# Peptides against a protein of PDB entry 4JHK: the designs that were tried, part 46

Target 1, 212 residues: chain A of PDB entry 4JHK
Amino acid sequence: EDYKIQSFDLETQKLLKTALKDPGSVDLEKVSSVIVDQSLKDQVFSREAGRICYTIVQAEAKQTNGSVFRRNLLNRLQQEFKAREETRKRSTQEWVCLVSFICNIFDYLKVNNMPMVALVHPVYDCLFRLAQSDALKNEEEVDCLVLQLHRIGDQLEKMNVQLMDELFNLLRDGFLLQEDLSSMGRLLLLEILEFRAGGWKLSDTAQKYYYS

## One batch from the design tools (peptide)

Design b1_p27_2 (made by RFdiffusion4)
Fold by OpenDDE base, seed 1:
Structure b1_p27_2 (fold): chain B 212 residues (1-212), chain A 27 residues (1-27)
Amino acid sequence: as target 1 above (212 residues)
Amino acid sequence: SALLEELSEESVKSWEENAEKEIAAAE
């Protein structure tokens, strides 16, 4: 199985591979830190890191019935979340990577096949931040927002439909009223509005229309 | 906005208070 860890140096790759197979033999705090660090730098990795994390969690649970990795991962992620405004000010790229990673963890790191309740509000907070006027004018942030909603919007709505309604009210208002949206940003907002209205499904025709 | 501020506070609280509980319950 390919875990897409080619972006790491060979030593780190070895560390990660060992964590995937024998988590008890490595420093799981270090592993979690490495994953978070890379997720903040690499957008592709940030979107896919959830699978790696979940595999490590499963491996540790099976090996020792422990949760050291998950605890360390979530603790580090929480630290990054708390500093999210500083991150956004420093680097939009790192900010959207952080959001992507948090959403990815929400998607993959399920407990008893259910999303972690503890992550619901943090995820919504990130999406609401992206839905503010100062963020909607930045196409990179709009791209991130729409991407996450495509991936986990249906799950989030099931967890809290009221927050989803409020979020989409902001998106609708942004689409209709905000003057400094890019053309692509406006298009993406329209698409995601239609996507939810269609039950979080996009027809082949609609997909081609917006992304051809 | 007021909603964003409220959500921010709730997010931190929710994460701090519930993450470990969920992990422990799953063990």
Scores: peptide ipSAE 0.497, ipTM 0.936, DockQ to the pose 0.813
Fold by OpenDDE base, seed 3:
Structure b1_p27_2 (fold): chain B 212 residues (1-212), chain A 27 residues (1-27)
Amino acid sequence: as target 1 above (212 residues)
Amino acid sequence: SALLEELSEESVKSWEENAEKEIAAAE
């Protein structure tokens, strides 16, 4: 497997590789902090970090039947979530990285092959924030919103269809009524509206049109 | 948005109250 940890220095890469294979031999709190820190800075990594985290969780479970890493990870992530508005004000990039990472954790850190119920509302909260008019005018935030919905929208809907309906009401209104959307932003909103309407699938023709 | 504010409060509560329970149940 390729865990895409090339953005870290060699020492940190070694730490992560050790955590993946022998989690009991490293400081798992430090490992979780490093992963969260990098996920907030690197959008590419934030999109892949969920898989890394899941692997470490599974390795620790098999080795010691422990869950130290998962607890530390979720505790740190919860802290970042609580400070999400401050993060957004400070850096749009860090904000969208945070959302991406939370969504990836939701996607990968399943319990008994089911998404964590505890993360459903937090994920929706992030997506609802991205669906506000002040966020929809920012293409970077629209990109993030649409990307997450493509990745986990079907799973989220299964967990709470009422919230998904409310979210897409906002997206529809934004598409139809908001005047300061970018051309690409408007295109992406239309695409995601059609994506859900099609059962979270796109035809090959539509896929080529929106993502040539 | 009233819905966003409500969801924000519920999100914090949901995470704090249920995450550890789910982890413990999986052990």
Scores: peptide ipSAE 0.498, ipTM 0.936, DockQ to the pose 0.799
Fold by OpenDDE base, seed 5:
Structure b1_p27_2 (fold): chain B 212 residues (1-212), chain A 27 residues (1-27)
Amino acid sequence: as target 1 above (212 residues)
Amino acid sequence: SALLEELSEESVKSWEENAEKEIAAAE
């Protein structure tokens, strides 16, 4: 299977490819670190990173029944999560990359075909932070928020509908009451409100309208 | 926000206390 890792140098690509095929032959801590580092720089990569992580986890499980990679990955992510406010202050771009990656890990790294319970509150915390008024005025943060809700909103709701209701109360209030939203931000909030109201589904026409 | 603060505490606790357990249970 082909993975989109062309953003890495050749040596790192080799490392990742080896990890995907023979995880026991590489330093999985290093692999996890490399993936996290790149994911914090490139939000587009974060989705692919999730897939890569999933594959490595599966490969290691099959090879040795081990979880070294997943453990290292989650430990690193936990560190980044704890520092999320400082990251946001330093760089909005890095912050949204962090959120995106955590959400993608939530989406891909399932346990017994279910989302990790341990990540539910962290994911909601990130989304709630993005739903605060100081974040909603930033289009980049709104983009991130809406994107994640499109990807994993239905799963998150199944895990905790009360938190999802609270989150969308904030989004509704932002849409209706916050004056310093960008035009696009307001449209995105409306779209995601409609998306959930429609059972986390959107017509092709609506999808094109908001994202074309 | 009180809710955000509470959620932050819960998130840290959840991650620290449950991640390893879930990993171990999957092995």
Scores: peptide ipSAE 0.500, ipTM 0.936, DockQ to the pose 0.845
Fold by OpenDDE base, seed 2:
Structure b1_p27_2 (fold): chain B 212 residues (1-212), chain A 27 residues (1-27)
Amino acid sequence: as target 1 above (212 residues)
Amino acid sequence: SALLEELSEESVKSWEENAEKEIAAAE
């Protein structure tokens, strides 16, 4: 399988591949750190890293019934989450990568086929931050927001519909009232509003309009 | 906003309090 690890050097790729197959033979703390580090600077990887993480989690569980990797991963991710405002101020790119990664972990790193409850509020917090006026004027942040909602919005709503309603109130207000939105940003907000209204499914008409 | 501030606090708290419990419960 392709886990999109091409951005790593060959030695690190070997480390990751070994972790995927024989997690007990590698330093899983190091593996988790490498994954988080790369997820913060590589948007493609950050969006897909959840899959590789889940695979490692499964492999470790099967091999030793351990959870060392998941624990280390979540601990490091929590540290990054706590520093999210500083990250945003320093680099919009790193910030959106962080959000993408957290959302991806939420999506893939399930427990008993259910999202981790511990990640629900953190995910919403990230999305709410992206929905603030100062973020909505930045197309890169709008792109991230809309992308995550497309990917996990339905799951997230199932976990807390009240917060989702509040989030979309902000998005509607941004769409209608915020003057410094880019044209594309405004279109993206409209699209995601329609997406949720359609039950988290893009209509054929809308898909043609936005993605033709 | 007040909601964002509350959510921020709850996010950290929820993560710290529940992550390990969920991991342990899955073992």
Scores: peptide ipSAE 0.506, ipTM 0.938, DockQ to the pose 0.848

Design b1_p27_2_s1 (made by RFdiffusion4, then SolubleMPNN; from b1_p27_2, 18 letters changed)
Fold by OpenDDE base, seed 1:
Structure b1_p27_2_s1 (fold): chain B 212 residues (1-212), chain A 27 residues (1-27)
Amino acid sequence: as target 1 above (212 residues)
Amino acid sequence: SPLAEELRKRAIQDFEDYAPIELKLME
């Protein structure tokens, strides 16, 4: 398989490639840290990282029936999650990368084709944070929020419909009541409200209206 | 809000449930 890891140096690329094929021969803690570090800097890689992580998890399971990589990955994610407010304060870009990465891990890291239960609350917490008024006024955060809901909203709702209802109550209130939304932000909120109302689908006509 | 606070607590706990013991001790 081909993975987009050209942003890493050659030694790290080799490490990652080895982890993908023979995870028992590398330091999986180091591998997980490298992946998380890069995902916090590059949103494009963040998307790819989910696929990479899934492959490593599968490779380790097949090789040794182990889960060392997954545990290290989740441990690192926990650390980043705990520091998320500090991260947001320091860099909106890093913050949205963190959210994107956690959501991508949720999307890709399936267990028996089911989402990891351990990630449900962390994902919702991140989305709830993005749905707060101080975040909704920032277009970058709104973009992230809407993007994740487009990608994994239907899956998240299946895991916990009550939390999804609460989340969308916040989004509705933001759309209707918040005065300092950008024009694009308001449009995106309206779109995502319509998206869920339509069963997490968007018609071609609506797509043209919101994104043309 | 109470919901948000509880959600954060559950989120952290969910991570902890899957972390290895040796890593937890190093936190």
Scores: peptide ipSAE 0.332, ipTM 0.816, DockQ to the pose 0.327
Fold by OpenDDE base, seed 2:
Structure b1_p27_2_s1 (fold): chain B 212 residues (1-212), chain A 27 residues (1-27)
Amino acid sequence: as target 1 above (212 residues)
Amino acid sequence: SPLAEELRKRAIQDFEDYAPIELKLME
Protein backbone atom coordinates (compact mmCIF):
# COMPACT_ATOMS: atom_id res chain seq x y z
CA GLU B 1 0.00 0.00 0.00
CA ASP B 2 1.02 3.57 -0.64
CA TYR B 3 0.84 6.17 2.09
CA LYS B 4 0.84 9.92 1.61
CA ILE B 5 3.97 10.91 3.49
CA GLN B 6 5.62 13.13 0.90
CA SER B 7 5.17 16.17 3.12
CA PHE B 8 7.80 14.83 5.51
CA ASP B 9 11.54 15.11 5.00
CA LEU B 10 13.34 12.07 3.64
CA GLU B 11 14.65 10.97 7.01
CA THR B 12 11.19 11.06 8.54
CA GLN B 13 9.74 9.29 5.53
CA LYS B 14 12.25 6.52 6.06
CA LEU B 15 11.33 6.37 9.72
CA LEU B 16 7.65 6.05 8.91
CA LYS B 17 8.22 3.45 6.22
CA THR B 18 10.28 1.40 8.63
CA ALA B 19 7.62 1.72 11.30
CA LEU B 20 5.04 0.41 8.86
CA LYS B 21 7.10 -2.69 8.07
CA ASP B 22 9.31 -3.28 11.11
CA PRO B 23 7.97 -1.26 14.04
CA GLY B 24 10.23 -3.00 16.52
CA SER B 25 13.30 -1.43 14.94
CA VAL B 26 12.31 2.21 15.45
CA ASP B 27 11.46 4.56 18.29
CA LEU B 28 7.69 4.28 18.27
CA GLU B 29 7.27 7.19 20.63
CA LYS B 30 9.04 9.39 18.12
CA VAL B 31 6.94 7.96 15.30
CA SER B 32 3.72 8.69 17.15
CA SER B 33 4.84 12.22 17.94
CA VAL B 34 5.72 12.92 14.33
CA ILE B 35 2.36 11.67 13.13
CA VAL B 36 0.43 13.68 15.71
CA ASP B 37 2.43 16.83 15.03
CA GLN B 38 1.75 16.68 11.31
CA SER B 39 -1.90 15.79 11.85
CA LEU B 40 -2.34 18.94 13.92
CA LYS B 41 -1.14 21.00 10.97
CA ASP B 42 -2.69 19.21 8.02
CA GLN B 43 -6.28 18.05 8.09
CA VAL B 44 -5.83 16.10 4.87
CA PHE B 45 -2.97 14.17 6.41
CA SER B 46 -4.95 13.57 9.58
CA ARG B 47 -7.24 11.33 7.56
CA GLU B 48 -4.31 9.41 6.12
CA ALA B 49 -2.74 9.30 9.56
CA GLY B 50 -5.55 7.12 10.81
CA ARG B 51 -4.74 4.53 8.20
CA ILE B 52 -1.03 4.78 8.92
CA CYS B 53 -1.59 4.38 12.63
CA TYR B 54 -3.76 1.34 12.13
CA THR B 55 -1.11 -0.27 9.96
CA ILE B 56 1.62 0.36 12.51
CA VAL B 57 -0.55 -0.99 15.31
CA GLN B 58 -1.26 -4.14 13.34
CA ALA B 59 2.38 -4.56 12.37
CA GLU B 60 3.55 -4.25 15.96
CA ALA B 61 0.91 -6.64 17.19
CA LYS B 62 1.97 -9.23 14.66
CA GLN B 63 5.68 -8.69 15.21
CA THR B 64 5.95 -8.61 18.99
CA ASN B 65 2.38 -8.75 20.25
CA GLY B 66 3.15 -5.30 21.59
CA SER B 67 1.21 -2.07 21.77
CA VAL B 68 3.91 0.51 22.40
CA PHE B 69 2.87 2.65 19.46
CA ARG B 70 -0.80 2.72 20.38
CA ARG B 71 -0.01 3.56 23.98
CA ASN B 72 2.23 6.44 22.97
CA LEU B 73 -0.31 7.64 20.44
CA LEU B 74 -3.14 7.66 22.96
CA ASN B 75 -0.95 9.30 25.56
CA ARG B 76 -0.22 12.13 23.15
CA LEU B 77 -3.89 12.37 22.22
CA GLN B 78 -4.76 12.68 25.88
CA GLN B 79 -2.32 15.55 26.25
CA GLU B 80 -3.70 17.34 23.21
CA PHE B 81 -7.27 16.72 24.31
CA LYS B 82 -6.64 18.18 27.75
CA ALA B 83 -5.24 21.29 26.08
CA ARG B 84 -8.00 21.51 23.45
CA GLU B 85 -9.50 24.78 24.71
CA GLU B 86 -6.11 26.43 24.68
CA THR B 87 -5.51 25.06 21.19
CA ARG B 88 -8.85 26.39 19.99
CA LYS B 89 -8.09 29.85 21.34
CA ARG B 90 -4.65 29.83 19.76
CA SER B 91 -5.56 28.42 16.36
CA THR B 92 -8.89 27.37 14.93
CA GLN B 93 -7.03 25.46 12.25
CA GLU B 94 -5.08 23.39 14.77
CA TRP B 95 -8.24 22.81 16.77
CA VAL B 96 -10.19 21.42 13.83
CA CYS B 97 -7.16 19.35 12.87
CA LEU B 98 -7.10 17.91 16.37
CA VAL B 99 -10.78 17.03 16.19
CA SER B 100 -10.32 15.56 12.74
CA PHE B 101 -7.39 13.47 13.89
CA ILE B 102 -9.15 12.10 16.96
CA CYS B 103 -12.16 11.23 14.82
CA ASN B 104 -9.96 9.58 12.21
CA ILE B 105 -8.21 7.52 14.87
CA PHE B 106 -11.62 6.50 16.14
CA ASP B 107 -12.57 5.53 12.60
CA TYR B 108 -9.47 3.52 11.70
CA LEU B 109 -7.92 2.26 14.93
CA LYS B 110 -10.21 -0.64 15.63
CA VAL B 111 -9.70 -3.11 18.44
CA ASN B 112 -11.09 -6.51 17.62
CA ASN B 113 -12.95 -4.83 14.77
CA MET B 114 -14.62 -2.44 17.22
CA PRO B 115 -14.03 1.22 17.95
CA MET B 116 -11.88 1.99 20.95
CA VAL B 117 -14.29 2.65 23.80
CA ALA B 118 -11.78 5.02 25.35
CA LEU B 119 -12.24 7.43 22.44
CA VAL B 120 -16.03 7.63 22.48
CA HIS B 121 -16.42 10.33 25.11
CA PRO B 122 -13.44 12.35 23.84
CA VAL B 123 -14.93 12.36 20.34
CA TYR B 124 -18.35 13.38 21.62
CA ASP B 125 -16.80 16.08 23.76
CA CYS B 126 -15.06 17.54 20.73
CA LEU B 127 -18.24 17.44 18.67
CA PHE B 128 -20.24 19.00 21.49
CA ARG B 129 -17.68 21.77 21.66
CA LEU B 130 -18.08 22.37 17.93
CA ALA B 131 -21.84 22.50 18.45
CA GLN B 132 -21.67 25.41 20.90
CA SER B 133 -22.89 28.79 19.71
CA ASP B 134 -19.45 30.36 19.60
CA ALA B 135 -18.23 27.57 17.35
CA LEU B 136 -21.29 27.32 15.12
CA LYS B 137 -20.78 30.89 13.96
CA ASN B 138 -17.34 29.87 12.70
CA GLU B 139 -17.68 28.22 9.31
CA GLU B 140 -14.39 26.36 9.65
CA GLU B 141 -15.62 24.69 12.81
CA VAL B 142 -18.99 23.90 11.25
CA ASP B 143 -17.21 22.33 8.29
CA CYS B 144 -15.23 20.15 10.66
CA LEU B 145 -18.26 19.16 12.70
CA VAL B 146 -20.31 18.19 9.67
CA LEU B 147 -17.41 16.37 8.04
CA GLN B 148 -16.79 14.21 11.09
CA LEU B 149 -20.46 13.40 11.48
CA HIS B 150 -20.55 12.35 7.85
CA ARG B 151 -17.57 10.07 8.40
CA ILE B 152 -18.22 8.51 11.79
CA GLY B 153 -21.67 9.62 12.90
CA ASP B 154 -23.26 6.24 12.35
CA GLN B 155 -20.49 4.46 14.24
CA LEU B 156 -20.54 6.97 17.04
CA GLU B 157 -24.30 6.72 17.41
CA LYS B 158 -24.01 2.98 17.85
CA MET B 159 -21.69 3.60 20.77
CA ASN B 160 -24.01 6.06 22.51
CA VAL B 161 -27.31 7.09 20.99
CA GLN B 162 -28.26 9.27 23.95
CA LEU B 163 -25.27 11.54 23.43
CA MET B 164 -25.97 11.68 19.72
CA ASP B 165 -29.53 12.78 20.43
CA GLU B 166 -28.26 15.51 22.72
CA LEU B 167 -25.72 16.62 20.15
CA PHE B 168 -28.32 16.91 17.44
CA ASN B 169 -30.61 18.81 19.77
CA LEU B 170 -27.86 21.41 19.92
CA LEU B 171 -27.49 21.39 16.15
CA ARG B 172 -31.22 21.77 15.63
CA ASP B 173 -31.33 24.65 18.08
CA GLY B 174 -28.39 26.24 16.33
CA PHE B 175 -30.07 25.91 12.98
CA LEU B 176 -33.38 27.30 14.20
CA LEU B 177 -32.40 29.84 16.81
CA GLN B 178 -28.87 31.12 16.23
CA GLU B 179 -28.89 34.35 14.26
CA ASP B 180 -25.21 34.77 13.42
CA LEU B 181 -24.71 31.63 11.36
CA SER B 182 -23.30 32.04 7.90
CA SER B 183 -25.54 31.02 5.05
CA MET B 184 -23.26 28.08 4.34
CA GLY B 185 -23.15 27.15 8.00
CA ARG B 186 -26.91 27.09 8.16
CA LEU B 187 -27.07 24.95 5.04
CA LEU B 188 -24.53 22.53 6.45
CA LEU B 189 -26.47 22.17 9.68
CA LEU B 190 -29.65 21.51 7.78
CA GLU B 191 -27.87 18.97 5.62
CA ILE B 192 -26.45 17.05 8.55
CA LEU B 193 -29.82 17.07 10.31
CA GLU B 194 -31.34 15.53 7.22
CA PHE B 195 -28.39 13.18 6.87
CA ARG B 196 -28.99 11.60 10.26
CA ALA B 197 -32.74 11.62 9.79
CA GLY B 198 -32.16 9.62 6.64
CA GLY B 199 -30.22 6.95 8.46
CA TRP B 200 -26.85 8.57 7.91
CA LYS B 201 -27.45 8.67 4.19
CA LEU B 202 -28.00 11.55 1.82
CA SER B 203 -31.01 11.28 -0.45
CA ASP B 204 -30.67 12.00 -4.14
CA THR B 205 -32.81 15.08 -3.69
CA ALA B 206 -30.65 16.37 -0.87
CA GLN B 207 -27.49 15.57 -2.80
CA LYS B 208 -28.68 17.69 -5.66
CA TYR B 209 -29.82 20.50 -3.41
CA TYR B 210 -26.60 20.84 -1.43
CA TYR B 211 -23.89 19.78 -3.84
CA SER B 212 -25.11 20.42 -7.39
CA SER A 1 -24.03 22.87 31.26
CA PRO A 2 -24.20 19.84 33.52
CA LEU A 3 -24.14 17.56 30.50
CA ALA A 4 -21.04 19.20 29.05
CA GLU A 5 -19.24 19.05 32.38
CA GLU A 6 -20.02 15.38 32.88
CA LEU A 7 -18.98 14.61 29.34
CA ARG A 8 -15.64 16.34 29.80
CA LYS A 9 -15.05 14.47 33.04
CA ARG A 10 -15.86 11.16 31.43
CA ALA A 11 -13.67 11.91 28.44
CA ILE A 12 -10.69 12.73 30.62
CA GLN A 13 -11.30 9.71 32.79
CA ASP A 14 -11.51 7.41 29.78
CA PHE A 15 -8.05 8.51 28.68
CA GLU A 16 -6.69 8.18 32.19
CA ASP A 17 -8.05 4.68 32.51
CA TYR A 18 -6.09 3.49 29.51
CA ALA A 19 -3.09 5.30 28.08
CA PRO A 20 -1.15 6.40 31.15
CA ILE A 21 -1.61 3.09 32.89
CA GLU A 22 -0.57 1.08 29.86
CA LEU A 23 2.52 3.21 29.37
CA LYS A 24 3.50 2.88 33.00
CA LEU A 25 3.17 -0.88 32.98
CA MET A 26 5.48 -1.25 29.99
CA GLU A 27 8.13 1.27 31.01
Scores: peptide ipSAE 0.347, ipTM 0.822, DockQ to the pose 0.415
Fold by OpenDDE base, seed 4:
Structure b1_p27_2_s1 (fold): chain B 212 residues (1-212), chain A 27 residues (1-27)
Amino acid sequence: as target 1 above (212 residues)
Amino acid sequence: SPLAEELRKRAIQDFEDYAPIELKLME
């Protein structure tokens, strides 16, 4: 199996490759930190990072029945989550990367083939933050919000439909009432409203309308 | 928003409670 880790230096690549095959032989706290750091810089890697993390978790479980990596990963995510407002103020790009990474971990890092319950509220909190008026006016944040809902919205709803209803109330209000949305932002909000209304699926005609 | 405040509290608590829960499940 091939992993997209060419953005790291050779030493770090070796570290990651070893973690993927023999996690017990490396510092898994360091591995988790490296993955999080890069995910905060590169949203494309953030998606790959979810897959990498899943593989490491599975490898450790198979090797030692341990969960050291997952624990360290979530500890680091907690730290970043707690600092999310400062991150957002410093860099919108890093903020959306953080949200993307947390959502990707939620998507890939299943426990007994189920989403980790511990991530449900953190994910929703991030999405609620993106749904606030000061964030909806930023196209980069709207892009992130809509992308995550396309990827994991159905899973999140299954975990807590009440929170999803509240989130979409904010999105509907933003679409209808907020005046400083970009044209694309408004279009994306409408699309995601229709996406959920259609059972987290768009018709072929709707898909072409919004994304062609 | 009261909902937002409660959600933030729950999110932080979920992270803090993860390790103990995981250890219990693995026993």
Scores: peptide ipSAE 0.349, ipTM 0.817, DockQ to the pose 0.601
Fold by OpenDDE base, seed 3:
Structure b1_p27_2_s1 (fold): chain B 212 residues (1-212), chain A 27 residues (1-27)
Amino acid sequence: as target 1 above (212 residues)
Amino acid sequence: SPLAEELRKRAIQDFEDYAPIELKLME
């Protein structure tokens, strides 16, 4: 398989490739740190990182029956999550990358073919933060929110429908009541409201209307 | 909001609750 790691230097690429094939021979804490650091800077890699992380987890499980990588990864995620408000204040870009990464890990990193229950509330918390009025006025944050809901909304709802209802109450209120939304932001909120109402799917006509 | 604060607390707790489980899996 091909993994998109060309943004790293050659030494780091070698490290990652080795981790994917022979995780027991590398420092998995370092590997996890490298992946998280890059994911906080690049949303494109953040998406790929989920797949990479899953592969490393599976490789380690098969090779040594270990879970060192997953533990280090989640410990780092916890640290970044706790500092998320500071991150948001420092850089909106890094904040949305963090949210994207957490959501991608939720999407890809399955345990016994099931979503990690431990990530449900963290994911919802991030999405709820993006749904606050101070975030909805920022198109970059709205883009992130809507993107994640498109990717994992159906899975997340299956984990906790009550929280999803509460989240969409905020989105509805934002769409209807908030005055300082951008035109695109308002359009995206309307689309995602309809997306969920339609069973987390869009017709071809609707897709063209909102994303032409 | 009260809901947001409660959710944040639960999120942090979920991370903390995972650590013991992970350690058991490594035994």
Scores: peptide ipSAE 0.349, ipTM 0.818, DockQ to the pose 0.588

Design b1_p27_2_s2 (made by RFdiffusion4, then SolubleMPNN; from b1_p27_2, 15 letters changed)
Fold by OpenDDE base, seed 1:
Structure b1_p27_2_s2 (fold): chain B 212 residues (1-212), chain A 27 residues (1-27)
Amino acid sequence: as target 1 above (212 residues)
Amino acid sequence: SALAEELRKQAIEDFEKYAPKELAEME
């Protein structure tokens, strides 16, 4: 498998590859930190990091029935979540990478084939932050918001439909009432409103209309 | 923004509340 780790130096790539196959032979705390750090810097990696994490989790479970990596990963994720406002102030890019990463972890790390309950509120909190007026005016944040809802919106709704209703109330208000949205931002909000209304599906015609 | 404040608090709490159990049950 290609885990898209080309952005790391060769030594770190070797570390990650070893973690994927023989997690007991490496420092899994270091591995988790490296993954989180890179996810905050690289959007491509951030969007794929969940798959890497899932594989390491499976490898450790198979090898030692351990959960050292998962524990360290979630601990670091909690730390970054707590600092999310400071991250947003420092760098919009790092902020959207963080959101992408946490949503990706939510998507890939399942508990009995279900999303982790521990991540439901953190994910919603991030999406609600992206749905605030000060964020909706930034196209990069709107892109992130809409992308995550496309990826995991249906799963999130199953976990808490009330929060999803509240979130989409904000998005509808933003679409209708906020005047400083970019043209693309407004289009994306309309698209995601239609996407949910259609059962988290988008027709070929609608897809062409919004993205052609 | 009472909802946002409560959501933030719940988000932080849920890491500690649910993660230990779910770590053991992750597939």
Scores: peptide ipSAE 0.355, ipTM 0.876, DockQ to the pose 0.790
Fold by OpenDDE base, seed 2:
Structure b1_p27_2_s2 (fold): chain B 212 residues (1-212), chain A 27 residues (1-27)
Amino acid sequence: as target 1 above (212 residues)
Amino acid sequence: SALAEELRKQAIEDFEKYAPKELAEME
């Protein structure tokens, strides 16, 4: 498989490539830090990071039966999550990248082919934060919210339907009651409401309408 | 809100509660 790591310098690319095939020969704490740092700056990579992390996890398990990378990754993720409000205050871009990263880790790092229970509440907390009025007025945050729900909404609902109901109550209220939503923001909220109502699927016609 | 605050607390606690076990169970 090819991994999208072109945004890194050559030395870091080499480090990542080595981690993917021979994780025992590199500093896996450093690797995890590099991946998290880049995921906080590049939303495109945030998506790819999940796949990369999964591969490294598998490689380490196979090679040494170790879990150094996973442990460091989750520890760093917890640290970033704890600081999420400060991150949001500092940079909306970094905040949405963090959310994207957490959601993608949730999507790719499975435990016995199931999502990590440890990440369910963190993911919901992030999405709930994006669903607050102060976030819904920001197009970048709405984009992130809708994107994540498209990607992992069905999985999250299976883990906790009550939280999903509460989340969508906020989204519906935002759509109906919030006055300072952008036209696109309002459209996206309507789309995601319809998406869930349709069993986490959209018709081709609806997709074209909302994204054309 | 009360829900949001509780969710945040649970999220933090769940890392410590579940992550060690799940790390061992990861494929």
Scores: peptide ipSAE 0.370, ipTM 0.893, DockQ to the pose 0.813
Fold by OpenDDE base, seed 4:
Formats: C-alpha cells, structure tokens, sequence
Structure b1_p27_2_s2 (fold): chain B 212 residues (1-212), chain A 27 residues (1-27)
C-alpha cells in the first residue's frame, strides 16, 4: 500500500516504512511520537495517520503479539487530550488537528471491523467541545466539527445515540440562537443537521449548495 | 479471530487506563 508520508524527511520516512513492515526492528515509541507530532501540525495527515497506525498495530500484533506501539500511541493521545483546553487556547489549528486525529484513529484503528469502545467518549467529548458557543463562532472549529461528523457520525451514533442527540441539540441551538456565527458556519451547521436527519446522507444537489 | 478479539480487548483496556476520568464523565 501507498502511504502519504512525503512531508517527513527521508530518515523519518524510512523509519515509518520500516515500522509498517517490521515494527519489531524500530523504536515504536519514537514512531508513535512522530506520528502524533505531525498529526498535530497537519490536519490532512491525520487521515493517513489513522491508516498508518492501524497498519503498525496489525503488524506488531502479527509479528510479536505485542502492543508497544498502541500503548505509546494511546498514552500520547491521552496526554494531548488531557491538555486539549490549553492547546485550544494556544492554537486553534493544533486543537482541530488533535480532534481530527482522534476521530481518524477512531475511524481506522478498528479490530475485527469494530470500533474501539474506549474511544467513543473521548471523541464525543471533543465534538461537544466544538459544539460550545465559544467554538461555534470560529469557522475553523465548525469546519472540523462538521467534517468529523460527516466521516464518523454514523458510527458514533450507533455507539451511543443519546450522546448524539445531545450533541445535535447543541448544534441546533447554535444554529438557531447564536448571534455571532459566520454565514458559512451557520450554513455548515444547517447542512450537518440535514445530513443526520437524512440518515447521514446528503443529496448531490444539497452537497453542491453547501460546499460549492 | 482470537487475535483480533484480544487486540480489541487490550486496546480498550489501554485507553481506559489512561482516560478514566474523561470516560467516567461521559458515562
């Protein structure tokens, strides 16, 4: 498979490639740290990061029945998660990258085609934070929120419909009542409300209207 | 498979170990 890791230097690329094929031959703590660090800088990479992490987890499990990478990954992720409010205050970009990363891990790091139950609450927590009034006024945060709900909303709802209902109550209130939403932010909220209402599907016409 | 199930179990346990407070708040 092809993994988009050209943003790393050649040495790091080699490290990642080796981890993907022979995880036992590299420092998996370092690998996990590199992946998390880059994911906090580049939201686009978060998607690849999910796939990469899944592959490494699978490779290590098959090779040694080990879980060193997963342990380090989740430990680092939790560290960043715990510091999410500080991250948000420091850098909106890093905050949305963090949310994107955790959501992509949820999306890709599946075992036997099942999501990790342990990630459900952390993911919802991030989305609820994005649904607060102080976040909804920031278009970058709204973009992130809506993007993640498009990607994993249906999966999350299957895990906990009550939380999803509560989340969308916040989004509906934001759409209807919040005065300092941007025009695009308001439009995106409306779109995601309709997206869920339509069974996590959107017509081509509506898609073009909201995202053209 | 047995490997897949064990991997899932370990993943869940690992994360819960690191995020007990956040998980409890959302339950």
Amino acid sequence: as target 1 above (212 residues)
Amino acid sequence: SALAEELRKQAIEDFEKYAPKELAEME
Scores: peptide ipSAE 0.159, ipTM 0.678, DockQ to the pose 0.069
Fold by OpenDDE base, seed 3:
Formats: sequence, C-alpha cells, structure tokens
Structure b1_p27_2_s2 (fold): chain B 212 residues (1-212), chain A 27 residues (1-27)
Amino acid sequence: as target 1 above (212 residues)
Amino acid sequence: SALAEELRKQAIEDFEKYAPKELAEME
C-alpha cells in the first residue's frame, strides 16, 4: 500500500517508512508526535493519518508485541482535543485538520474490529462544535463537518443514534433558519441531510446534482 | 448550549474512562 507522506522532509519520510516496516528500531514517541503535528498542518495528510497510524500499531504489535506508539498517539490526541477551542481561535485550518484527524483515527483504529468507544463522544463533540451557528457561517468548517459525516456518519450513528439525531437537528435548523450561510454551505447542509435520510447513501442522480 | 457543554464534559472524561481498557483489549 502507498502512504501519502510526501509533505514531510526526506529525513522524516525515512523515519515514517521505518516505523511502518520496523517499528522497534525507531523512537515511536517521536513518530507519534510527528504524525500529530503534521496532521494539524496538512489537511491532505490528516485525511490519511488514521490508516498510517493503524498500520504502525499493527506492525508494532506483530514485531515486538508492544503498544508504545498507540499509547503516545492517544495521549497526544487527548491533549489536542482538550485544547481544541484554543486551536480554533488560533487557526481555522488547524482546527478542521484536528477534527479530520480525530475522525480518521476513529475510522481506522479499531478495537476488536469495532470503533473505539473512547472516541465516540470526542468525535461527536467536535461535530457539534462545527454545527454551531458561529461555525456554520464559515464554509471551511462546513466543508469539514460534511466531509466527516460522509466518511464516518454511518459508523458514528451505530454508536449513538440519539446524539446523531441531535446533531442533525442543529444542521436542519442551520439550513432553515441561519441567514449568514454561504451558498455552498447551504448546499452542503442540504446534501448531508438528504444523505442521512437516504441511509447514508446518495443516488447517482443526487450525487451528480450536488457535486457536478 | 447545555447539550454541547455536557457533551464536552463527557468527551473529556471518556478518554480517561475507556481508553485504558480498550488498549488492554487490543493487546
């Protein structure tokens, strides 16, 4: 499999490649830190970071029966989550990258082939924050919200349908009542409302309508 | 909102509550 690590310098790319193949030979705390830092800066990487993390976790488990990387990753994730409001104030880009990263970890880092229960509320909290009026008026945040719901909405709903209902109540209200939505933002909200209503699926016609 | 604040509180607590147990299950 190919991993999207071209945004790193050559030395860091070497580090990551080694971690993927021979995790016991590298500083896995450093690896986790590098991945989190880059995920906050690069939205392309943040979309793929979960898969990379899962691969490293599996490689370490097979090679050394260790869990150093996973432990450090989750500790750093918790720290960044706690500081998410500060991150949002500092940089919308970093904020949406953080949300993307957390959702991506939720998607790929399974426990007994199931999503991590520990991440359910953190993910919902991030999505609820994106669904607030002050965030819905920002197209970049709406893009992030809708993207994550497309990727993990069905899984997340299975973990807690009540929270998903509440989240979509906010999205419905935003679509119907909020006056300062961008044209694209309003279109995306309508699309995601229909997406869930259709069982987290879009017909070919609908997909063409919204994304042509 | 009240719901958002409660969710935030639960989210923070869940890292401490579930993460260690789930890590153990993965090993």
Scores: peptide ipSAE 0.296, ipTM 0.853, DockQ to the pose 0.841

